# Peptides against a protein of PDB entry 4HTP: the designs that were tried, part 2

Target 1, 231 residues: chain A of PDB entry 4HTP
Amino acid sequence: SQTVASHVPFADLCSTLERIQKSKGRAEKIRHFREFLDSWRKFHDALHKNHKDVTDSFYPAMRLILPQLERERMAYGIKETMLAKLYIELLNLPRDGKDALKLLNYRTPTGTHGDAGDFAMIAYFVLKPRCLQKGSLTIQQVNDLLDSIASNNSAKRKDLIKKSLLQLITQSSALEQKWLIRMIIKDLKLGVSQQTIFSVFHNDAAELHNVTTDLEKVCRQLHDPSVGLSD

## One batch from the design tools (peptide; made by RFdiffusion4, then SolubleMPNN)

Design b1_p8_1_s4 (from b1_p8_1, 3 letters changed)
Fold by OpenDDE base, seed 1:
Structure b1_p8_1_s4 (fold): chain B 231 residues (1-231), chain A 8 residues (1-8)
Amino acid sequence: as target 1 above (231 residues)
Amino acid sequence: SSLDELLE
């Protein structure tokens, strides 16, 4: 069965998240999320026009937007230090060079940017002059690779984890990698609460999630914003 | 949005 996530570029989600993060007001942040969601629903309706009983939903995107609520896949086993070492190796950065040291010592303030403690932002600036301008991954492909990482972490297959990470990195822009890192670390720093995201998605989303703790069920059962839990 | 281009 075809999914919306198989057609939506990961870059589109990342651009939306970037707009949300850069927005100062709650209303503007909500607007950017709503625009992405509305576009997703519109595409869903077009894709599934002749198929009424589909299991496809916003879940593939929602689990990346709210990675702290992920319950389907297990832990990635990935930390900032591991990513730092991977980037140093992949980009062939001098170990004693400024960029390698920035990645390894991301918690200490280096330079004029107040990005101390935000590994994803430090990685972004290192990657920007060195990586692709546009990524090629869809949201589905990103989720498939993340599933692979989690599965291989559970199986203690470090080589396969590295393989999937390399695929994510080599097929993503600096901006996409910034957000991917934040998804893996489970800290998006959007400046909007989980409750706000749920409220924009559906009026009953927070309640259903509180009862079920199942993000996929929330996205599937409340796919239509006009159909409530009591309906 | 890039998503809107997918509908064309």
Scores: peptide ipSAE 0.029, ipTM 0.705, DockQ to the pose 0.764
Fold by OpenDDE base, seed 2:
Structure b1_p8_1_s4 (fold): chain B 231 residues (1-231), chain A 8 residues (1-8)
Amino acid sequence: as target 1 above (231 residues)
Amino acid sequence: SSLDELLE
């Protein structure tokens, strides 16, 4: 069965997240999220025009925007230090070089960008001159790879975890990798609250999530913004 | 947006 997520480039989500992060005001942040959501809903309606009973929803995107609420996939077992080592290996960075040391010592201020403690930003600047300008992954493919990582972490298959990470990295731009890292670490730094995201999605979303703690159920049951919980 | 292009 076709899903919206199988057609939407991961780059489009990352560009939206970047716009939200760079926006200063709450209203502007909300506008960027709403525009992405509205486009998603329009695409859903077009894709499923002849199929009224579908389980497809905004869930594939929502679980990446609110990764702290993920309950379907287990822990990735990935930390910043592991990613640093992987990037050093993959990019053939000299171990004693400036870029390798920046990744390994990401918590120490380097005096250049003021990004101390933000591994994703440090990684972005290292990756920018070395990565593809445009990624090739869809939101569905990103979720499939993340599912693989979580499953293989539970099974203690480190080699297969590395394989999936390499696929994510080699098929993503520097900007996409910045956001992917933040999704894995579960800290997007958008400057907008979970409650705000839910309120923009649907008026009843926060309430339904508080009761069910099921993000997929929230996205499916409240897919239509005009249909409430009591309907 | 790239997503809007997919809608056409």
Scores: peptide ipSAE 0.028, ipTM 0.687, DockQ to the pose 0.768
Fold by OpenDDE base, seed 4:
Structure b1_p8_1_s4 (fold): chain B 231 residues (1-231), chain A 8 residues (1-8)
Amino acid sequence: as target 1 above (231 residues)
Amino acid sequence: SSLDELLE
């Protein structure tokens, strides 16, 4: 069955996240998230106009926005050092070159951007002049690839992990990869709290999550902002 | 946004 996530470009989510990150005030951050969410809900209503009782929800996006709350997908087994080595290989960077060293020594970069400790930002600047300007993946496809990575990590199939990572990387812009990295590492650095994200999504979202710890259930049951838990 | 275009 078709889902909203199968139609929404991953680039749109990343653009929204980028706007949120760049926004200084809480209100502006909330506005950007709300706009994305409202558009998602509207598209959901249109897509499922003739279908009642669908299980489709904001979950595919929410689990990428709040990756630290992921419970369905197993661990990726991916750290910054692994990604650094992968990028060095993939981009054929000289190992003793400036960009390779930036990736490997991401905790103490000497660069002008002040991105110390933020591997994703360091990677972004390395990737920006080298990657496609526009990605082609949907949110659904991104989640499918991430599922594959987690599954193959559990199965100790490093070769297949690499294959899925390569698919993500080669079909993503530098900006999209920045956010992918942050999703994998589970630190988006949005400057807005989990509580705020939940509160914007639905008034009862935080409460339901605290009880169930099930992000999909939260997204499904509270899909309609006008319908509460007690209704 | 491209998402808004999908609503048209």
Scores: peptide ipSAE 0.030, ipTM 0.685, DockQ to the pose 0.911
Fold by OpenDDE base, seed 3:
Structure b1_p8_1_s4 (fold): chain B 231 residues (1-231), chain A 8 residues (1-8)
Amino acid sequence: as target 1 above (231 residues)
Amino acid sequence: SSLDELLE
């Protein structure tokens, strides 16, 4: 069965996240998230117009927006140091060069952008002049690759982990990779709380999540903002 | 948005 996530470009999610991050006020941040969510729901209704009781929901996007609440896939086993080494290899960066050292020593201030400790931002600036301008992945494809990484980490198949990471990297823009890194590390730095995200999604979302700790169940049961838990 | 284009 077709899902909304199979049609939505990962770039669209990343652009939304970028707008949220750049917005100064809480109201503006909420607006950008709401606009994306409303568009998703509209697309869902159109896609599934003739099919009732589908299991498709906002879950594929929500699990990327709130990656710290991920419970379906196991740990990736990926840290900043691993990504740094991978980028150095993939981009053929000189090991003693400025960009390689920035990636490896991401916690040390470089004096340029004040992004010390934010590996994703450091990676973005290294990638921006070197990678494609527009990615080709859908949200579903990103999740499939992340599932592969987690599964192969559990199986200790480092070669297959690398393969999936390379697919993610080579098919993503610098901006998309910035957000992908933050999703893997589980820190998006959006400037809005989990509670705010849930409140915008559905009035009962926080309560249901507190009881079930099941993000997919929350997204599925509360897909319609007009239908509450008590209805 | 690209999503709006997919709805048309």
Scores: peptide ipSAE 0.029, ipTM 0.699, DockQ to the pose 0.827

Design b1_p8_2_s1 (from b1_p8_2, 6 letters changed)
Fold by OpenDDE base, seed 3:
Structure b1_p8_2_s1 (fold): chain B 231 residues (1-231), chain A 8 residues (1-8)
Amino acid sequence: as target 1 above (231 residues)
Amino acid sequence: TLSLEKML
């Protein structure tokens, strides 16, 4: 079955998240999120014009925007140290070199950008001169790879985890990888609350999530912003 | 191992 997520580039989500993060005011942050959401809903309506009873929803994007609310996937088993080691290997960085040490010691100030403690930002600057400029993954493909990682973590198949991570990395720009890392670590640093994201999505979203704790159900039941829970 | 730049 066709899904919106199978057509939307992961780069488009990352660009939206980047705009949200860079915006200073709450209103501008909300505007960027709303624009992405409205575009998604418009595409959904066009894609499913002749099919009213679809289960497709904003869930594939929402679970990446609010990764701390993920309940379908088990733990990835991935920490910053693992990613650091992977990047050092994949990029063939000298182990005693500046960039390798930045990745391994990401909590210490580097004296340049003030990004101490933010592994994703440190990784971004290491990756920027070394990675492709435009990624090729859709939101669906990103979610499929993340599902694979979680499943293989449960099965203790480290080789297959590495394989999926390599697919993510080799098909992503530095910017996309910055956001992917934040999704895996479950801290996007957008500067907007979960409540704000829900309120923009649907007026009843926070309430439904508080009761069900099911993000997919929230996205599916409240897909139409004009249809409430009591309707 | 092949570097990322070579793999891309």
Scores: peptide ipSAE 0.006, ipTM 0.462, DockQ to the pose 0.027
Fold by OpenDDE base, seed 1:
Structure b1_p8_2_s1 (fold): chain B 231 residues (1-231), chain A 8 residues (1-8)
Amino acid sequence: as target 1 above (231 residues)
Amino acid sequence: TLSLEKML
């Protein structure tokens, strides 16, 4: 059956995350997340209007927003150095060139942006003039590709890992790749806590997660903000 | 988001 995630562009999530990151105040950050979540829930209700007992939930998005809480898929085996090398190869960057060196030496501040240590931001500026303006992936497709990466990492199939990464990269804008990198590295730098994300999602979300450590269960059981944990 | 709103 169709899921909300199969319809939602990954770009929409990334744009929301970008707005959250750029917002200075907690209230403004919360507003942007709430708007995305509300839209998701409305779409869910419309999509599943005539279907009872669906398991579809916010989980596909939540696991990308809180990637450090991922427990379903195995480790990606991907670090910044690997991504740097991949981008240098893919973009055919001169290895001794400015952009290649920025990617490889991402921890050393060399630029005016103060992005030292944030590989995703450095990658963004390298990618922006070189990649597609609009991505084509849905949230479901992104998760499928990430599942593939994790599975192939476990199987030590480096060639297939690279294949899936290339699919992600070639079908994503610079902004989408910035956030995708942060999801893979598991550091979104949103400026809001996990507790805040859970509190906006559902009043009982933090409690249920503390007990179960199951993000999917949290998203499914507390899909309706009006239905509590004790109900 | 804008695209989600259009899908409703």
Scores: peptide ipSAE 0.048, ipTM 0.816, DockQ to the pose 0.684; fails the geometry check
Fold by OpenDDE base, seed 5:
Structure b1_p8_2_s1 (fold): chain B 231 residues (1-231), chain A 8 residues (1-8)
Amino acid sequence: as target 1 above (231 residues)
Amino acid sequence: TLSLEKML
């Protein structure tokens, strides 16, 4: 079955997240999220105009925006150090070089950017001059690859984990990889609370999530902002 | 402008 996520470029989500992060005020952050959400809903309505009772929802995006609430996908088993080593290998960085050391020692301030402790930002600056300018992955494809990583982590198939990671990396821009890293590490640093995200999504979303702890159910049942939980 | 808008 066709899903919205199969059509939405991962780049669009990342651009939205970037705008949210860069926004100083809560209102501006909310605006950027709302614009993305509204566009998603409009696309959903157009895509499914002739289909009733679809299970498609905002869930594929929501689980990337709120990765700490992910319950369907098991642990990735990926940490910053693993990613650092992977990038060093993939980019053929000298191990004793400046960029390799930045990745490995991401917690130590090495520059004027104030990015210490944020591995994703460190990675971004290393990747920016070296990777594709535009990615090719959809949100669905990203989720499929992340599912693969989690599954293979559970199965202790490290080679297959690496394969999926390489696919993610080679098909994404530096900006997309920055956000992908944050999704994997489960820290987006958006500067907006979970409660705010839920409130913008639907008035009843926080309540339903508090009861069910099921992000997919929240997204499905409250897909229409005009239809309440009690309706 | 999101590319989504162009796909509608």
Scores: peptide ipSAE 0.030, ipTM 0.723, DockQ to the pose 0.810
Fold by OpenDDE base, seed 2:
Structure b1_p8_2_s1 (fold): chain B 231 residues (1-231), chain A 8 residues (1-8)
Amino acid sequence: as target 1 above (231 residues)
Amino acid sequence: TLSLEKML
């Protein structure tokens, strides 16, 4: 069946997240998120105009925006050190070179950027001159690949994990990879709270999540901002 | 986003 996530480029989500992160005020951060959400809802209504009983919702995007609330897929088993080694291999970086050392020693970077401890930012600057300007993945495809990684981690299939990671990396821009890394590590650093994200999504979202701890249920039941839990 | 607007 057709889903909104199968049509929305992952790049669009990443651009929105980048705008949110760069915004100083809470109101501006909220505006950027609301604009993305409203566009998603409008597209949903158009896509499903003749289908009243669909299970499609904002969930595919929400689970990437709030990755710490993920309960459907199991742990990825991926840390910064693993990603560093993978990038060194994939990009054929000299092991004793400046860029390889930046990735491996990301907690104490020698560079001019105040990015100490932020692996995703360090990776971004290494990737920027080496990656495509525009990625080709949809939000659906990103979630499918992340599902594959989690499944193969549980099965201890390291080769298949690497295969899925390579597909993510080779089909993504440097900016998309920055955000993908943060999604995998489960720390987006947006500067807005979980409660704020829920409040913008729906007035009853925080309450329903507190009771159910089911992010998909929250997105499905509260898809329409005008329909409350008591309706 | 620009891409979503084009699809509507």
Scores: peptide ipSAE 0.030, ipTM 0.726, DockQ to the pose 0.695; fails the geometry check

Design b1_p8_2_s2 (from b1_p8_2, 6 letters changed)
Fold by OpenDDE base, seed 2:
Structure b1_p8_2_s2 (fold): chain B 231 residues (1-231), chain A 8 residues (1-8)
Amino acid sequence: as target 1 above (231 residues)
Amino acid sequence: VLSLEKML
């Protein structure tokens, strides 16, 4: 069946997240998130115009925006050190070179950027001159690949994990990879709270999540901002 | 956001 996530480029989500992160005020951060959400809802209504009883929702995007609330897929088993080694291999970086050392020693960077401890930012600057300007993945494809990684981690299939990671990396821009890394590590650093994200999504979202701890249920039941829990 | 608007 057709889903909104199968049509939305992952780049669009990443651009929104980048705008949110760069915004100084809470109101501006909220505006950027609301604009993305409203566009998603409008597209949903158009896509499903003749199908009133669909299970499609904002969940595919929400689980990437709030990755710490993920309960459907199991742990990825991926840390910064694994990603560093993978990038060194994939990009054929000299092991004793500046860029390889930046990735491996990301907690104490020698560079001019105040990015100490932020692996995703360090990776971004290494990737920027080496990656495609525009990625080709949809939000659904990103989630499918992340599902594959989690499944193969549980099965201890390291080769298949690497295969899925390579597919993510080779089809993504440097900016998309920055955000993908943060999604995998489960720290987006947006500067807005979980409660704020829920409040913008729906007035009852925080309450329903507190009771159910089910992010998909929250997105499905509260898809319409005008329909409350008591309706 | 821009790509979604173009698809509507």
Scores: peptide ipSAE 0.066, ipTM 0.829, DockQ to the pose 0.756
Fold by OpenDDE base, seed 3:
Structure b1_p8_2_s2 (fold): chain B 231 residues (1-231), chain A 8 residues (1-8)
Amino acid sequence: as target 1 above (231 residues)
Amino acid sequence: VLSLEKML
């Protein structure tokens, strides 16, 4: 079955998240999120014009925007140290070199950008001169790879985890990898609350989530912003 | 303009 997520480039989500993060005011942050959401809903309506009873929803994007609310996937088993080691290997960085040490010691100030403690930002600057300028993954493909990682973590298949991570990395720009890392670590640093994201999505979203704790159900039931929970 | 709008 066709899904919106199978057509949306992961780069489009990352660009939106980047705009939100760079925006200073709450209103501007909300505007960027709303624009992405409205475009998604418009595309959904066009894609499913002749099929009204689809289960497709904003869920594939929402679970990446609010990764701390993920309940379908089990834990990835991935920490910053694992990613650091993987990048050192993949990029063939000298182990005693500046960039390798930045990744391994990401909590210490590097004296340049003030990004101490933010592994994703440190990784971004290491990756920027070394990675593809444009990624090729859709939101669906990103979610499929993340599902694979979680499943293989449960099965203790480290080799297959590495395989999926390599696919993510080799098909992503530095900017996309910055956001992917934040999704895996479950801290996007957008500067907007969960409540704000829900309120923009639908007026009843926060309430329904508080009761069900089911992000997919929230996205499906409240897909139409004009149809309330009590309707 | 998002890529989605261009694909419609």
Scores: peptide ipSAE 0.067, ipTM 0.818, DockQ to the pose 0.824
Fold by OpenDDE base, seed 5:
Structure b1_p8_2_s2 (fold): chain B 231 residues (1-231), chain A 8 residues (1-8)
Amino acid sequence: as target 1 above (231 residues)
Amino acid sequence: VLSLEKML
């Protein structure tokens, strides 16, 4: 079945996340998230105008925005060091070169950017002059690839994990990769709380999640902001 | 404007 996530470019989510991160105030952060969410809901209504009782929801995006709440997908088994090594290999970076060392020693302050400890930011600056300017992946495709990674991690198929990672990397911009890394590591650094994200999504979202711990259920049951949990 | 809005 057709889903909103199959149409939404991953770049759009990443651009939204970037705007949220760059925003100084809570109100501005909320505005950017709300704009994305509203656009998603409008698209959903248009896409499914002739189809009632669809299971499609904001879940594909929400699970990327709140990756620490992911329960359907198992662990990726990916850490910063693994990604560093992968990028060094893929980009053919000299192992003793500045960029390779930045990736490997991302925790050590090496520059004026103050990005120490944030691997995704370090990676971004390495990738920016080297990768595609525009990605081609949808949110659904990103989730499919992440599902593959988790499944293959469970199965201890490292070669297939690498294959999926390479597909993600080669089809994404530097900005998209920055956010993808943060999704994998499960730390988006948005500067807005989980509670705020839920509150913007739906008034009852936090409560339902506290009871069910099921992010998909939250997104499905509370898809319509005008329909409450008790309705 | 998000690309989503352009797709409608």
Scores: peptide ipSAE 0.078, ipTM 0.823, DockQ to the pose 0.819
Fold by OpenDDE base, seed 1:
Structure b1_p8_2_s2 (fold): chain B 231 residues (1-231), chain A 8 residues (1-8)
Amino acid sequence: as target 1 above (231 residues)
Amino acid sequence: VLSLEKML
């Protein structure tokens, strides 16, 4: 069956996350998230207008926004060092060059942007002059590739992990890759709490998650903001 | 967000 996630560009989610990160106040951060969520719900209603019993929900996006709460897929087995080496290879960066050293020594301050310790930001600046301006992946495709990575990590198929990572990287802008890295490492640095994300999604979302620890159930059962947990 | 709205 058709899903909202199969239609939503990953770029749209990344742009929303970027706006949230850049916003200073809690209210502004909430506004950006709410706008994305409302657009998603409107699209859902239009897509499923004639179908009452669909399992489609915000879950494909929510699991990328709150990656630390992921329980469906296993660990990726990916760290910053692996990504650094992959980028050096893919971009054909001189190993002793400035950009390669920035990626490998991402924890050391280089004095320019204050991005020490944030691998995703360092990667962004390396990628920006070298990558596509616009990505081509949907949220569904990103999740499919991440599922593949997790599955192949469990199966110890390093070659297939690399293949899926290359597909993600080659089909993504520098900005999209910044956020993808943060999703994989499970640290988005949005400046807004998990509780706030849940509260904007649904008034009962935090409570249901505390009981079930199942992000998909939260998204499905509380898909309609007007229907409560006790209803 | 903008692309989603255009798809409606």
Scores: peptide ipSAE 0.063, ipTM 0.821, DockQ to the pose 0.744

Design b1_p8_2_s3 (from b1_p8_2, 5 letters changed)
Fold by OpenDDE base, seed 1:
Structure b1_p8_2_s3 (fold): chain B 231 residues (1-231), chain A 8 residues (1-8)
Amino acid sequence: as target 1 above (231 residues)
Amino acid sequence: MLSLEKLL
């Protein structure tokens, strides 16, 4: 069946996350998230106008925004060191060069940006002059690739994990990869709480999640902001 | 403006 996620560019989510991160106040951060959510809901209504009882929801985006709450996928088995080595190989970076060393020693401050300990930011600056300016992946495609990684990690198929990672990397901008890394590592650094994200999504979202711990159920049951949990 | 809005 057609899903909103199959139409939404991953770049749109990443640009929203970037705006949220750069915003100073809670209100501004909320505004950016709300704008994305409202656009998603409007598109959902248009896409499913003549269809009742669809299972499509905000879940494909929500699970990327709150990756620490993911329960459907198993562990990726991916750490910063693995990504560093992959980037060095893929970008053909000299192993003793400045950029390779930045990736490998991401915990040590080496520059003026103060990005020590944030692998995704270090990767961004290395990738920016070397990657495409615009990615080609949808949110659905990103989730499919992440599902593949998790499944293959469980099956100990390292070659297939690498294949899916390479597909993600080669089809993503530097900015998209920054956020993808944060999604994989499960730390977005948005500066807004989980509670805030839920409250913007639906007034009853936090409560339902506390009971069910099922992010998909939260997104499906509370898809309509006007329909409450008690209704 | 999100590219998503152009799809509406």
Scores: peptide ipSAE 0.067, ipTM 0.809, DockQ to the pose 0.794
Fold by OpenDDE base, seed 2:
Structure b1_p8_2_s3 (fold): chain B 231 residues (1-231), chain A 8 residues (1-8)
Amino acid sequence: as target 1 above (231 residues)
Amino acid sequence: MLSLEKLL
């Protein structure tokens, strides 16, 4: 069966997240998230018009927006240092070069940007002149690759982890990789609280999550904003 | 959401 996530480009989610991050006020941040969510729900209704018993939901996107609440997949085993080394290798950066040193010493201010301590931003500027302008991955494909990474980390298959990471990197723009890194590290820096995200999604979402701690269940049971927990 | 809108 088809899912909404199999049709939505990962680039669309990343563009939304970028807009949210750049927005100054809470209201504007909420608006950008709501627009993405409403578009998703509209597409869901069209895609599943003749199927009332589908399990498809906003979960594939929600688990990337709130990665700290992920419970289905285990730990990736990926840190900034590992990513730095991978990028140096993949991009064939000179080890003693400026860009390689920026990635490895991302906590030290370089004076060029106020991005010290934010590995994803440092990576973005290194990647921007070297990567495709448009990625090719869907949200479903990103989640499949992340599932593979987590599974192979548990199995200690480092070569297969690298393979999946390379697929993510080579099929993503610099902006998409910035957000992908933040998803893996589990810190999006959106400036919007978890509670606000839940509140926009559904009035009962925070309560249901507090009881179940199951993000998929929250997205599935509260897919329709007009149907409450007590209904 | 230009890409998603085109799919509708």
Scores: peptide ipSAE 0.073, ipTM 0.826, DockQ to the pose 0.697
Fold by OpenDDE base, seed 5:
Structure b1_p8_2_s3 (fold): chain B 231 residues (1-231), chain A 8 residues (1-8)
Amino acid sequence: as target 1 above (231 residues)
Amino acid sequence: MLSLEKLL
């Protein structure tokens, strides 16, 4: 069955997240999220116009926006150091070179951008001159690859994990990879709370999540902002 | 305008 996530470019989510992060005020952050959500819902309505009782929802995006609430997908087993090594290998960076050292020593302030401790930002600047300008992945494809990584981590299939990571990397822009890294590490640094995200999504979302701890149920049951939990 | 709007 067709899903909204199968049509939405991952780049669109990443650009939204970037706008949210760059926004100074809460209101502006909320606006950017709302615009993305409204577009998603509009597309959902159009895509499923002739289909009732679909299970499709905002869940594929929500689980990337709130990765710390992910419960369906198991641990990736990926840390910054692993990603650093992977990038050094993939980009054929000299091991003693400036860029390799930046990736490996991401916690050390380099004095240039104030990005110390933010591996994703460091990676972004290394990747920007080296990567594709535009990615080709949809949100669904990203989730599929992340599912593969988690599954293979559980199965201790390191080679297959690397394969999926390479697919993600080679089909993503530097900006998309920045956000992908943050999704994997589960720290988006949006500057907006989980409660705010839920409140914008649906008035009852926070309550339902507090009870169920099931992000998919929240997204599915509260897909329509006009239909309440007790309706 | 999100790319999604172009798909409709």
Scores: peptide ipSAE 0.064, ipTM 0.809, DockQ to the pose 0.810
Fold by OpenDDE base, seed 3:
Order: C-alpha cells, then sequence, then structure tokens
Structure b1_p8_2_s3 (fold): chain B 231 residues (1-231), chain A 8 residues (1-8)
C-alpha cells in the first residue's frame, strides 16, 4: 500500500526542521511546521482521493519530529560514543586527529562554533566536507531502517545494527545526518515545545495524546484539522 | 516549494 511517507524525501523534513531551528520567533517556527504539514495533508488527499478508509497519516513524520514520544520501537541502544567510533571508522579519520577527537570529546568546547555538548552539530561539521550533498532516502525508508536498528538491538545483533546505520549514513547528506542523530538521541533542539507542535497539528491533539499516549492514534484520529475528537 | 508539490 502506498503511503505519503514513501514519496516524501527525508531531505524535505530535515530542511523544514533546519528552518524551524534557525527561526528566532515562535510565530516563524510555527509557520515552517504548518507549511510542511499542510503540504503533507494535501499530498495525502491527492494520493488517496479514491480510497476513504486508509490508515495512512502524518505518523511517520510525527514520530521523527517528537522522537521522545516513540512507543512502537524499542530502544536503539545507540549513544554518541558509538556513533563517534562508527564515523571515525567509516570516514577513515586519523584516531589522534582533530576531527576524531572532536567526535569523541564532543562535550568539550573545541573551535569557534560553541557547539559543546551537541554531538549532532559536531558531527555535521566533520561530515559536511566529506559526505553527499544530497541524500536519497524517503521518510518511509528512514523509519524502516530505524525499525531494523531497534529490532536488532533487542536481538543483540550488533552486526545488523551497524549495517542499518551504514545504510542511513551513506545515503544521507551531512544536514540529514545531523537531524537523524538528533532523532536517534531524541533531542531535536527546535526551540518549540511539544504542546506547540500538537496545537499546530490539531486543537485536540494534546488532549488525545495525554489520554492514550499513542502518537499513531493521535495522527490517525485527528488527521483532518476540521474534525474534532467529539465529532 | 516543497518536493511534495512537484509530485502532484
Amino acid sequence: as target 1 above (231 residues)
Amino acid sequence: MLSLEKLL
């Protein structure tokens, strides 16, 4: 079955998140999120115009935007230190070199950017001159790979975890990897609250989530912004 | 313009 997520480039989500992060005011942050959401809903309506009873929703994107609310996947078992070691290996960075040390000691201020403690930003600057300029993954493919990572972590298959991570990394730009890292670590640093994201999505979203704690159910039941929970 | 609008 075709889903919106199978057609949306992961790069489009990352570009939206980047715009939100760079925006200074709450209103501008909300505008960028709303534009992405409206585009998604419009595409959904076009894709499913002849099929009224679909389970497809904004959930594939929402679970990446609010990764701390993920309940379908088990833990990834991935920390910054693991990613640092993987990047050093994959990029063939000298172990005692500046970039390897930046990744390993990401909590210590290094250089002029003031990104201490933000591993994703440290990784971005290391990756930018070394990675693809444009990624090739859809939102669906990203979620499939993340599902694989969580499943293989539960099964203690480190080799398969590494395989899925390599697929994510080799098919992503530096910008996409910055956001992917933040999704895995579950801290996007958007400067906008969970409540604001829900409020923009649907007026009843926060209430329904508070009761059900089911992000997919929230996205399905409140897919239409004009149809309320009590309707 | 988002890439989605180009697909429609």
Scores: peptide ipSAE 0.062, ipTM 0.807, DockQ to the pose 0.951

